# Designs tried in a protein design run: peptides against a protein of PDB entry 5K2M. Part 132

Target 1, 273 residues: chain A of PDB entry 5K2M
Amino acid sequence: MRIGITYTVLRREEMAIKERAGEFGEVVMLHEDDLLFPGNYDLDVVIIRNVSHFKALYTARLFESEGIPTVNSSRLIFEAGDKLFATLRLAGKVPVPEWKAALSEGGALRVPDSLGYPLVSKPVFGSWGRLLAKVNDRDSLEAVLEHRKWMKNPLYGIHYFQEFVEKPGRDIRSYVIGGEFVGAIYRYSNHWITNTARGGKAEPCSDPEVEELSVKAWEAFGEGALAIDIFESEKGLLVNEVNPNMEFKNAARVTGADMAGKLVEYAVEVAKT

## One batch from the design tools (peptide; made by RFdiffusion4, then SolubleMPNN)

Design b2_p21_2_s2 (from b2_p21_2, 10 letters changed)
Fold by OpenDDE base, seed 4:
Structure b2_p21_2_s2 (fold): chain B 273 residues (1-273), chain A 21 residues (1-21)
Amino acid sequence: as target 1 above (273 residues)
Amino acid sequence: MEKEAEEKAEEIRRLEEETIP
């Protein structure tokens, strides 16, 4: 078996994936600069670890076009990597925060009529809680909408809103790979945006309800490896978002779960189907 | 090394979010 690993930067995750992949077969590390298509890649599967969401998406689709399966698939990267498209999948299977989407400023200005205030404005793409805004009132909504007009990416013109969820100073990140729950962590933050990349403490989460909900959230997509972000709310557990290009360094460290091994095992399974 | 790789990855994602047309 020949396992490709596409990467932009060798992070701890990519190093761990490389190491574990070496136990299952020949590992071909493919730096982003080495990727040319169409190509003649002698690979049974490719693990997609490009840092860029769009480069990951296109890389996956390019390998798939050559008959090489990818983990994650381009379909999964596309649907899970967009917060709105992910919400569309999730909302049919699991509890999610109340949400609205608008395609114009005039539409967005009517969102509070149904969701009330406070709102969370989210870009449909983005990482580490960037460009998230807590919108407490009309004036703040108008300001966010005005600022979006100056953003050059047309995707910033897609107005995605959630209800503001009061959290107990933490959220949950779980990991589901190939339909198997691998582990979960609490992420602590004093800020309404919880992110471990910004210096939040991580602790193990052992909750059967989190495990069940995480598997159901994965089943909304039905393939691949996902990190799942869950809120503890007064309404119960809510699935906020999913991540098809998961970071797992902190989760692996805190839980002791072999996230890299589970990802490789799944990639090997995909290669055999 | 590890921190530099994380910082570089964060920079790449930031640049994507700022510059993708």
Scores: peptide ipSAE 0.293, ipTM 0.844, DockQ to the pose 0.763
Fold by OpenDDE base, seed 5:
Structure b2_p21_2_s2 (fold): chain B 273 residues (1-273), chain A 21 residues (1-21)
Amino acid sequence: as target 1 above (273 residues)
Amino acid sequence: MEKEAEEKAEEIRRLEEETIP
């Protein structure tokens, strides 16, 4: 078995995946500079670890065009990597925060009529809580919409809103790979945007309700490796978003779960199907 | 090395969000 690993930067995750993949077969590390298509790749599967969402998506699709399966698939990267498309999958299977989408400023100005205030404005793409706005009133909504007009990417014209969820100073990140729950962590933050990249404390989460909900959230997509962001709310557990380009260094450290091994095992299963 | 890799990954994601046409 020959296992490709595409990458942009050798992080702890890529090093762990490389090490574990070496136990299952020959490992071919493929930096973005090594990728040229169409190509003659002799690989049974490719693990996609490109940092860029779009480069990950295109890389997966390009390998699939050569008949080489990828983890994650281009379909999963596309659907899970967009917050609105992910919400559309999740909303049919699991509790999600109340949401609205608008395709114009005039539509966006009517969102509070249904969701009330406070709201959260989200880009449909983005990472580490960038460009999230807590919208407490009409004046704040108008300001966010005005600033969006100056954003050059047309995707910023897709207005995605959620209800503001009051959280207990933390959120949950769980991991599901090939339909198996692998582990979960609490992420603590004094800010309404919880993020481990901002120096938040992480602790193990051992909650059977989180495990069950995480598997159901994965089943909304039905393939691959996902990190799942869950809120603890007054309404119970809510699935906020999923990530098809999972960072797991902190979760693996805190839980002791073999995230890299589980990802490689799943990639080997995909290669055999 | 590890910290520099994380910082570089964050920079790449930020630049993607800022510059995709």
Scores: peptide ipSAE 0.300, ipTM 0.847, DockQ to the pose 0.756
Fold by OpenDDE base, seed 1:
Structure b2_p21_2_s2 (fold): chain B 273 residues (1-273), chain A 21 residues (1-21)
Amino acid sequence: as target 1 above (273 residues)
Amino acid sequence: MEKEAEEKAEEIRRLEEETIP
C-alpha cells in the first residue's frame, strides 16, 4: 500500500494524516511543487490536502486520469466545495435552510419575494465566513448586488441566498468519513457568523440526531470525507454546508476522535476497491 | 511554524477568493 498525500502547507491536519498513513503503508508526501502531470506515480491512493479548492480539484482529477483514486474524489471536491452544488445534493436528502439562486441582479432582486427578509447572501465559493452578508432590507440587497458587480471573479455573479437562521449562539460541525460518523463539535460565537478559525470556542457535541443527520448528509454525496455544518433552528436541525477539504484539528482535540486515522483507513479502503 | 502554516493557508484561500482562479 502506497499512500500519496498532496499538500500546500504542513498544517496540524497534514502532519496527523502523514503519521497515521505511515501505520498503514508507505507514505509519499507530495508538495504542490512536486506535482507534474502526466507523471509516473506509483501510488494506490492519494489523500488530497491542497489548500486551494481549485488546486485540490485539479490535483484529484489529474491523479484520477492516471488511474489513481483520490480522497476526496474530484467529483466530490467539485460538488461539495461549491455551496450551491452542495445545496442541490443536500436538499434532496436532508433539511436545509430555505434557499434561492439567481443568475442576474434582476433575478436577485426578486429573491425576497420568495424568502422574505432577513436573507443571507453567500458566494458559492469561499471560506471562514468571508463575503457573507446579512441582508435585512431592500437597500442592503441593492448595496450587496452593486458591490458584486465590481468583483472580478465571475463566480460572484452567481447569487446564492439563504433564509437567515436564528441560531442559539452556536452551530454544529460534524465529520463523516466513508459513511461513518466520526464526531461533532459545537462552535460558539457571539456573531451570527460562527467560525472557530476566528477564535470561537469548540465543545463536544453528543447528539444522536446530529449523528443521524450527518450520515444522511454524507449519503447525499455517497463518498469521501466531509465536514458538515449544521444549524440548530426553530424548525429543527438544518444542514447548511459541507466541506470536502476539512480542517479537523480543533474537532480532533475537543472530541478525541482519530479523524486523521479514519481518513487514512477510508483511503486504504478506496485503494482496495 | 504551525501558526505560520495556518496563516499561509488562510492567505492562499483569501487570494483564491479575491482573484479569478
Scores: peptide ipSAE 0.289, ipTM 0.842, DockQ to the pose 0.834
Fold by OpenDDE base, seed 2:
Structure b2_p21_2_s2 (fold): chain B 273 residues (1-273), chain A 21 residues (1-21)
Amino acid sequence: as target 1 above (273 residues)
Amino acid sequence: MEKEAEEKAEEIRRLEEETIP
């Protein structure tokens, strides 16, 4: 068993994955500078840990083109890493926040006619709650739309909106790997955007409803390793988003779950199929 | 080291979000 691990920066997660992968076979660390395609990679599976969403996506697809399976697959990275595409998968299986997508400013200006206010404007790609806007009124909507015209990435012209979900000062992040629930945490924040990377407190979440919902959310994609963000709303649990390039250092620390080991075990399973 | 790696990862993602990929 030869296990590749692609990475941009050696974080705690990549170190843990490397360590655990060494128990299952030979580990080949592949920095982004080491990647050239087409190549003759002697690998049974590759764990994708590139920081960039797009580099992760393309790296996965490039290895797959050489007959080497990846964790996650390029399909999963593509579908789960885009908030709108993820919503399209999730909405057929699990409760999600009410949403609208528009492809023009004129379309976006009509979103409140369906969802009302307040809204959350989201970019379809992004991390750590960047470029999320709470849109309370028409003036705020017009301002967000105007500012997006000046953003250089054309993907900011894809207007994705959700209802604003009132949360109990926290959200839930769960982890499902290969269809197995591995663990969950509460992320506490005094802000409507919850993220532990921004210094939020994390606590273990032991809720059977969260476990069941997390597995169902994973089943909407049907493969890989996902972090799942869940809201506690007045109408029950809502799956907000998923992450195919998960950070798990805080969750592993708080829950004691072997996130890195479970990821490697799944990659070894994928290599054998 | 760990903090610097996280800061670098955050910067990479920020730059990706600010530019055409």
Scores: peptide ipSAE 0.276, ipTM 0.838, DockQ to the pose 0.887

Design b2_p21_2_s3 (from b2_p21_2, 8 letters changed)
Fold by OpenDDE base, seed 1:
Structure b2_p21_2_s3 (fold): chain B 273 residues (1-273), chain A 21 residues (1-21)
Amino acid sequence: as target 1 above (273 residues)
Amino acid sequence: MEEEAERKAEEVVREEEETIP
């Protein structure tokens, strides 16, 4: 068993994955600078830990082209790493925040006719709550849409909106790997955007409803390792988004769950399939 | 070291979000 690990930066997660992978087989660390294709890779599986969503996607697809399976697969990275594509999978299986997508400003201006106000404007890509806007009224919607016209990336022209969900000053992040629930945390924030990267308090979440919903959310994709963001709403639990390139250092620390080990175990299962 | 690795990772993602054509 030869386990590749692709990475951009050796973070705590990549160190933990490397350490645990060493217990299951021979580990080959592959920095982005080492990745040349086509290549002579003698690997049974590759764990994808590139920081860039696009580099992760392309790296996975390139290894798959050499007949080497990846965790996550390029399919999963593609579908789960886009907020709209992820919503399309999730909405068929689990409760999600009410959403609309529009492909033009004129379409976006009609979104409130269906969802009302307040809305949340989201880019389909991006991390850590960047470019999220709470849209309380028409004037705010017009301002967000005007600013989007000046953004150079054509993906900013994909207008994704959700209902604004009133949260109890926290959200839930769960982890499902290979269809197994591994753990969950509460992420506390005084802001409507919950982001643990800015020093938010994390606590263990032990809720059977969260566990069941997290597994169902994973089943919407049917493979890989996902972090799942869940809202506690007046309507019950809502799956907001998933992440196919999960950070888990805080969750592992808070829950004591062996997230890195579970990821490696799953990668070894994928290699044997 | 850990904070620097996180900062570098944040920078990579920021640059991607700013520069994706």
Scores: peptide ipSAE 0.291, ipTM 0.844, DockQ to the pose 0.770
Fold by OpenDDE base, seed 5:
Structure b2_p21_2_s3 (fold): chain B 273 residues (1-273), chain A 21 residues (1-21)
Amino acid sequence: as target 1 above (273 residues)
Amino acid sequence: MEEEAERKAEEVVREEEETIP
């Protein structure tokens, strides 16, 4: 068993994955600077830990083109890493916040006719709650749409909106790997955007409803390792988004769950299939 | 070391969000 690990930066997660992978086989660390295709890679599986969503996607697809399976697959990275494509998978299986997508400013200006106010403007890609806007009224909607015209990436022209969900000063992040629930945490924040990177406290979440919902959310994609973001709402639990390039250092610390070991065990299973 | 790795990871993602990939 030869296990590749692609990475941009050696974070706590990549160090833990490397250590655990060494117990199952020979480990080949592949920095982005080491990647050249087509290549003669002697690997049974590759764990994708590139920080960039697009570099992760292309790296996975390039290894798959050489007959080397990846965790996550390029398909999963593509579908789960886009908030709109992820919503399309999730909405058929689990409760999600009410959402609308528009392909023009004129379409986006009609979103409140169905969602009302307040609503949340989201980019379809991006991390750590950047470029999220709480839109309380028409003037705020017009301002967000005007600012989007000056953004260089054409994906900012895809207007994705959700209902604003009132949360109890926290949200939930769960982890499902190979269809197994591994653990969950509460993330506390005094801001409507809950993020541990913004100084949010993390605590263990032991809720059977969260476990069941997290597995159902993973089943909407049917493969890989996913972090799942869940809201506690007046309507019950809502699956907000998924992440195919999970951070887990805080969750592993708080829950004591072997996130890195479970990821490696799943990669070894994929290599044998 | 860890805080510097996290900062570098955030810089990579921010650059991707600000540019066309």
Scores: peptide ipSAE 0.313, ipTM 0.851, DockQ to the pose 0.873
Fold by OpenDDE base, seed 2:
Structure b2_p21_2_s3 (fold): chain B 273 residues (1-273), chain A 21 residues (1-21)
Amino acid sequence: as target 1 above (273 residues)
Amino acid sequence: MEEEAERKAEEVVREEEETIP
């Protein structure tokens, strides 16, 4: 068993994955600078840990083109790493926040006619809750749309909106790997955007409904390792988004779950199929 | 070391968010 690990930066997660992978076989660490294609990679599987969503996606697809399976697959990275594409998968399987997508400003201006206010404007890509806007009224909507025109990325022209979900000062992040629920945490924040990277308290979440919903959310994609963001709403649990390039250091610390080991175990099983 | 790795990861994602992919 030869296990590749692609990475941009050696974070705590990549170090843990490397350590655990060493118990299953030979580990080949592949920095982005080491990646040339076509290549002659003698690998049975590659764990994708590139920080960039697009670099992760392309890296996975490049290895797959050489007959080397990846965790996550390029399909999963593509579908789960885009908030709109993820919503399209999730909406058929699990409760999600009400959403609209518009492909023009004129379309986006009609979103309140369907969802009302307040809204959340989301970019379809991006991390750590950046460029999320709470849109309370028409003037705020017009301002967000105007600012999006000046952003030098065509994906900012894809207008994705959700209903604003009132949360109990926290959200849930769960982890499902190979269809197995590995663990969940509460992330506390006094802000409507909850993120552990912003100094939020994390606590273990032990809720059978969260476990069941997390597995169902993973089944919407049907492969790989996902972090799943869940909201506690007045209408029950809602799956907000998924992440195919998960951070898990805080969750592993808080839950005691061997998330790195579970990821490696899954990659080893993928290598055998 | 850990904080520097996190900072570098944040820089990569920020650059991607600010530019054409």
Scores: peptide ipSAE 0.297, ipTM 0.847, DockQ to the pose 0.891
Fold by OpenDDE base, seed 3:
Parts: sequence; C-alpha cells; structure tokens
Structure b2_p21_2_s3 (fold): chain B 273 residues (1-273), chain A 21 residues (1-21)
Amino acid sequence: as target 1 above (273 residues)
Amino acid sequence: MEEEAERKAEEVVREEEETIP
C-alpha cells in the first residue's frame, strides 16, 4: 500500500500522520510545491492536510480525477468547509443554533424580525472566529452590512446569521473518523469566541450525550474525518459547525486518543473499498 | 520548530481569507 500525504506546513499533526502511516505501507509526502496535474501518481489513497480550504478542495478533486481516493473527499471538504452548506446537512439530523441566510442587504435587514437580537453574523468560510460579529441592535447590523459591501470576495455577500448562544465559558470539540467517535475536549475561554489556539485551557470531555450527538452529526455527511464544534446551551447541546481539516494536537494530548492512527486506519479502509 | 510551523499555517489561512476573490 502507498499512502500519499499532501501538506502546506509540516505541523505536529502531519508528523504524527506520517509516522503512523509508515506502519501500514510506503509513505509519500507531497508538499504543495510537488503537486502537478495531470500526473502519474502511484498511490492507493491520499490524506489531505493542505492548510488552505480551497487548496485542500482542489487537491482532493484532482486526485479523484486520476482514480485515487482521498481522505477527506472533495465532496466532504466542499460541504463541511462551508458554514451554510454544513448547516443545511446538520439541521436535518441534529439540533443546531437557530439560523437565517440572506442573499442581499435588504434581506439581511429583515433577519432580526425572525431571530431577534442579539444575533451572530458569520462569513460562510473562514477559520479561528475571524469576521464573527455579535450584533446587539439595528445600528450594529447596519454597520456590519456596510462593511461587507467593501469586502472584495463575493462570498461575503452571502449573509449567514445565527442566534447568539450563551455558553458556560467553554465549548466542546469532538472528533469522529469513519463513523467512530474518537474523543472530545472542553475548550475554555473568557471571550464569547472560544479558540484553543489562543492559549485556552483544554480538558477531556467524557459525556455520552456528546458522543451520541457527534456520531449523528457525522452521519449527516456519511463519510470522512470531522472535528465537530458543540455548544452547551439552555436548550441543550447544539452542533455549531464542523471542520474537514481538523487540528487535533491539543485533543490528542489531553485525551490520549490516537487520532493520527485512527485517521490512517480509515484511509487504509478507503483504499480497499 | 513546532511554533514556527503553527505560525506559518496561521499566516497561510489568514492570507487566503484576506485575498481570495
């Protein structure tokens, strides 16, 4: 078996995936600079670890066009990597924060008539809580919409909103690979935007309700490896978003789960189907 | 080495979000 690993930067996750993949077969590390298509790649499967969402999506689709399966697939990267498309999958299977989408400023100005205030404005793409706005009133909504007119990307004209969820100073990140729950962590923050990359405390989460909800959230997509972001709300657990390009170094350290091994085992399964 | 790789990854994602048309 020959296992490709595409990457932009050799992080702790890519090092762990490389080491674990070496136990199953020959490992071919492919930096973004090494990728030319069409190519004669002699690979049974490719693990996609490109940092860019769009480079990951196109890399997956290019390998698939040559008959080489990828983990994750281009379909999963596309649907899970967009917050609105992910919400459309999730909302039919699991509890999600109440949401609205508008395709114009005039549509967006009517969102509070159904969601009320406070609400959260989100871009449909992007990482690390960037361009998230807590909108408390009409003046704040008008300001966010005015600033969006000056953003050059047409995707910033897709207006995605959620209800503001009051959280207990933390959120949950779980991991599901090939339909198996691998582990979960609490992420602590004093800010309404929780992000562990900013030095937040992480603790193991051992909750059977989180495990069951995480598997159901994965089943909305039905393939691949997903990180799942869950809120603890007064209404119970809510699935906020999913990530098809998971970071797991903190979760692996805190839980002791072999997330790199589970990802490689799943890639080997995909190569055999 | 690890912190430098993380910083470079964060820079790539930031540049994408700022520059993708």
Scores: peptide ipSAE 0.305, ipTM 0.850, DockQ to the pose 0.696

Design b2_p21_2_s4 (from b2_p21_2, 7 letters changed)
Fold by OpenDDE base, seed 3:
Structure b2_p21_2_s4 (fold): chain B 273 residues (1-273), chain A 21 residues (1-21)
Amino acid sequence: as target 1 above (273 residues)
Amino acid sequence: MEEEAEREAEKIVEEEYETIP
C-alpha cells in the first residue's frame, strides 16, 4: 500500500494523517510544488489536504485522470465545497435553513418577498465565515448587491441567501467518514458567525439526534470524509453546510476521537475497491 | 511551527476570496 498525501502547509492534521498512514503502508508526502501532471505516480490512493478549495478540486481530478483514487474525490470536493450545490444535495435528505438563489440583482431584490428579513448573504465558495452579511432590511440588501457588482469573480454574481437562524451562542460541528459518525463538538462564540479558529471555546457534543442527522447529511453525498455544520434552531437541528476539506485538530483534542486514523482507514478501503 | 503553519493556511484562504476569478 502506497499512500500519497497532498498538502500546502504541514498543519497538525497533516502531521497526524502522515503518522497514522505510516501504520498502513509507505507514505509519500506531496507538497503543491511537487505536483506536475501528467506524471508517473506510483500510488494506490491520495489523501487530498491542499488548503485551497480549487487546488484540492483540480489535484483530485488530476490524480483520478491517472487512475489513482482520492479522498476526497473531485466529485465530492466540487459538490460539497459549493454552498449552493451542497444545499441542493442536503435539502432532499435533511432539514436545512430556508434558502433562495438568484442569478441577477433584480432577482436578488425579490428574495425578501419570499423569505422576509433578516437574511444571510453568502458567497457560494469559500470557508471560515468570510464575506457573510446579515441583511436586516432593504437598504442593507441594496448595499450588499452594489458591492457585489465591483467584485471581479463571476461567482459573486450567484446570489445565495439563507434565513437568519438565531443560535444559542454556539453551533455544532460533526464529522462523518465513510458513513461512520466519528464525533462532534459545540463551538461557542458571542458573534453570529461561529468559528473556533478565532479563539472560540470547543466542548464535546454527545447527542444521538446530532449523530443521526450527521449520518443522513453524509448520505446525501454518499462518499468521503465530511465535516458537517449544524445549527440549533427553534425549528430543531438544521444542517447549514458541509466541508470536504475538514479541519479536525480542535475536535480530535476535545473528543479524543482518532479522526486522522479514521481518515486513513477509509483511504485504505477506497484503495482496495 | 504549528502557529506559523496555521497563519500561512489562513493567509491562503483569505487570498482565495480576494484573487480567485
Scores: peptide ipSAE 0.278, ipTM 0.826, DockQ to the pose 0.761
Fold by OpenDDE base, seed 1:
Structure b2_p21_2_s4 (fold): chain B 273 residues (1-273), chain A 21 residues (1-21)
Amino acid sequence: as target 1 above (273 residues)
Amino acid sequence: MEEEAEREAEKIVEEEYETIP
């Protein structure tokens, strides 16, 4: 068993994955600078840990073109790493926040006619709560749309909106790998944007409803390793988004779950199929 | 070291928002 690990930066997660992978086989660390295609890679599976969503996507697809399976697959990275595409998968299986997508400013201006206010405007790509806007009224909507018009990335022209979900000062992040629930945490924040990367407290989440919902959310994609963001709402649990390039250092620390080991175990299973 | 790696990763993610991939 030869396990590749692609990475941009050697973070705590990549170190843990490397260490655990060494128990299952030969480990080949592949920095982005080492990646050239077509290449002569003698690998049974590759764990994708590129920081960039797009580099992760292309790296996965390039290895797949060489007949080497990846964790996550390029399909999963593509579908789960886009908030709108992820919502399309999730909405068929689990409760999600009410959402609308518009492909023009004129379309976006009609979103409140369906969802009301307040809204959350999200880019379809990216992470860490960047460019999220709480849109409380028409003036705020017009401002967000005006600003997006000047953004050069064409993906900013894809207007994704959710209902604003009142959260109890926290959200839930769960982890499902190969269809197995691995663990969950509460992420506390005094702001409506919950993000542990900005110094939020994390606590273990031991809720059977979270576990069941997390597995169902994973089943919407049917493969890979996903972090799942869940809201506690007045309507019950809502799956907000998923992440195919999960950070888990805080969750592993708080829960004691061997997330790196579970990821490697799954990669080894993928290599054998 | 760990904080530096995290800052570098944050920068990469920020650059994805600012640039056409």
Scores: peptide ipSAE 0.284, ipTM 0.827, DockQ to the pose 0.873
Fold by OpenDDE base, seed 4:
Structure b2_p21_2_s4 (fold): chain B 273 residues (1-273), chain A 21 residues (1-21)
Amino acid sequence: as target 1 above (273 residues)
Amino acid sequence: MEEEAEREAEKIVEEEYETIP
């Protein structure tokens, strides 16, 4: 078996994936600079670890066009990596924060009529809690919408809003790979945006409700490896978002779960189907 | 090394927000 691993930066995750993949077959590390298509890569499967969501998406689709399966698939990266498309999948299967999407400023200005205030404005793409805005009032909404007009990326014209969820100074990150729950962590932060990449403490989460909800959230997509962000709310557990290009170094460290091994095992399974 | 790789990855993600696709 020949396992490709595409990467932009050799992070701890990519190192762990490489090491574990070496136990299952020949490993071919493919830096973004090595990727040229059409090509003949002679690979049984490719693990997609490009940092950019868009580069990951296109890389996956390009390998699929060569008849090489990817983990994650371009379909999964596309649907899970977009917050709105992910919400469309999730909302039919699991509890999610109340949300609205608008395609114009005039539409966005009516979002509070349905959701009230405070709102969370999110870009549909991107990671690490960038360009999230807590919108407390009309003036803040107008400001966010005005600033979006000056953002050159047309995707900033897709106005995605959630209700603001009060959470207990933490959120949950769970991991489901191939439909198997692998582990979960609490991420602690005093800020309304919880992200471990910004220095948040992580602790193990052992909650059967989190496990069940995480599997159901994965089933909304039905394939691949997902990190799942869950809020503890007054309404119960809410699935906030999913990540098809998961970071797991903190989760692996805290839980002791073999996230890299589980990802490789799943990639090997995909290669055999 | 690890912190440098993380900073580089963070920079790439930040640049993705700033760039026109």
Scores: peptide ipSAE 0.287, ipTM 0.828, DockQ to the pose 0.843
Fold by OpenDDE base, seed 2:
Structure b2_p21_2_s4 (fold): chain B 273 residues (1-273), chain A 21 residues (1-21)
Amino acid sequence: as target 1 above (273 residues)
Amino acid sequence: MEEEAEREAEKIVEEEYETIP
């Protein structure tokens, strides 16, 4: 078995994946600078660890075009890595925050007529809680929309909004790989944006309802390895988003779960199908 | 090393937000 690992930066996750992959076969580390297509890659599977969502997506699709399966697949990266497309999958299976999408400023200005205030404005792409805005009123909505007109990426013209969910000073991040629940953590923050990458405290989450909901959220996509972000709301658990390019160093440390091993085991399974 | 890799990854993500993909 020959296992490719694509990466941009050798983080703790990529090091752990490399180490565990070495137990199953020959490991081929592929930095972004090593990638040229079409190519003659002698690989049975590729684990996608590119930092950029778009580079991960295109890398996966390029390997798939050469008959090499990827973890995650380009389909999963595309659908899970876009907040709106992920919401479309999730909303049919699990509770999600109330949401609206608009394709124009005039449409976006009507979002409060349906969802009220406060709102959360999200870009459809990207990670780590960047460009999230809490929109408390009309003036704030107009300001966010005006600023987006000057942003260079046309995807900022896709206006995705959620209801603002009051959280108990934390959220939940769970991990599901190949349909198996691997673990979950609480992420604590004094800010409405929770992210452990920003120095938030993490603690183990052992809740059967979180486990069940996490598996159902994964089943909305039906493949791959996902990190799942869950909110504890007044109306119960809500699946906020999923991440097909998961960070797991904090979760692995806190839970003791073998996230890297489970990912490699799944990639080996995919290579055999 | 680990902190440098994290900073580099953060820079890449921030650049992706600022540019056309």
Scores: peptide ipSAE 0.276, ipTM 0.826, DockQ to the pose 0.920

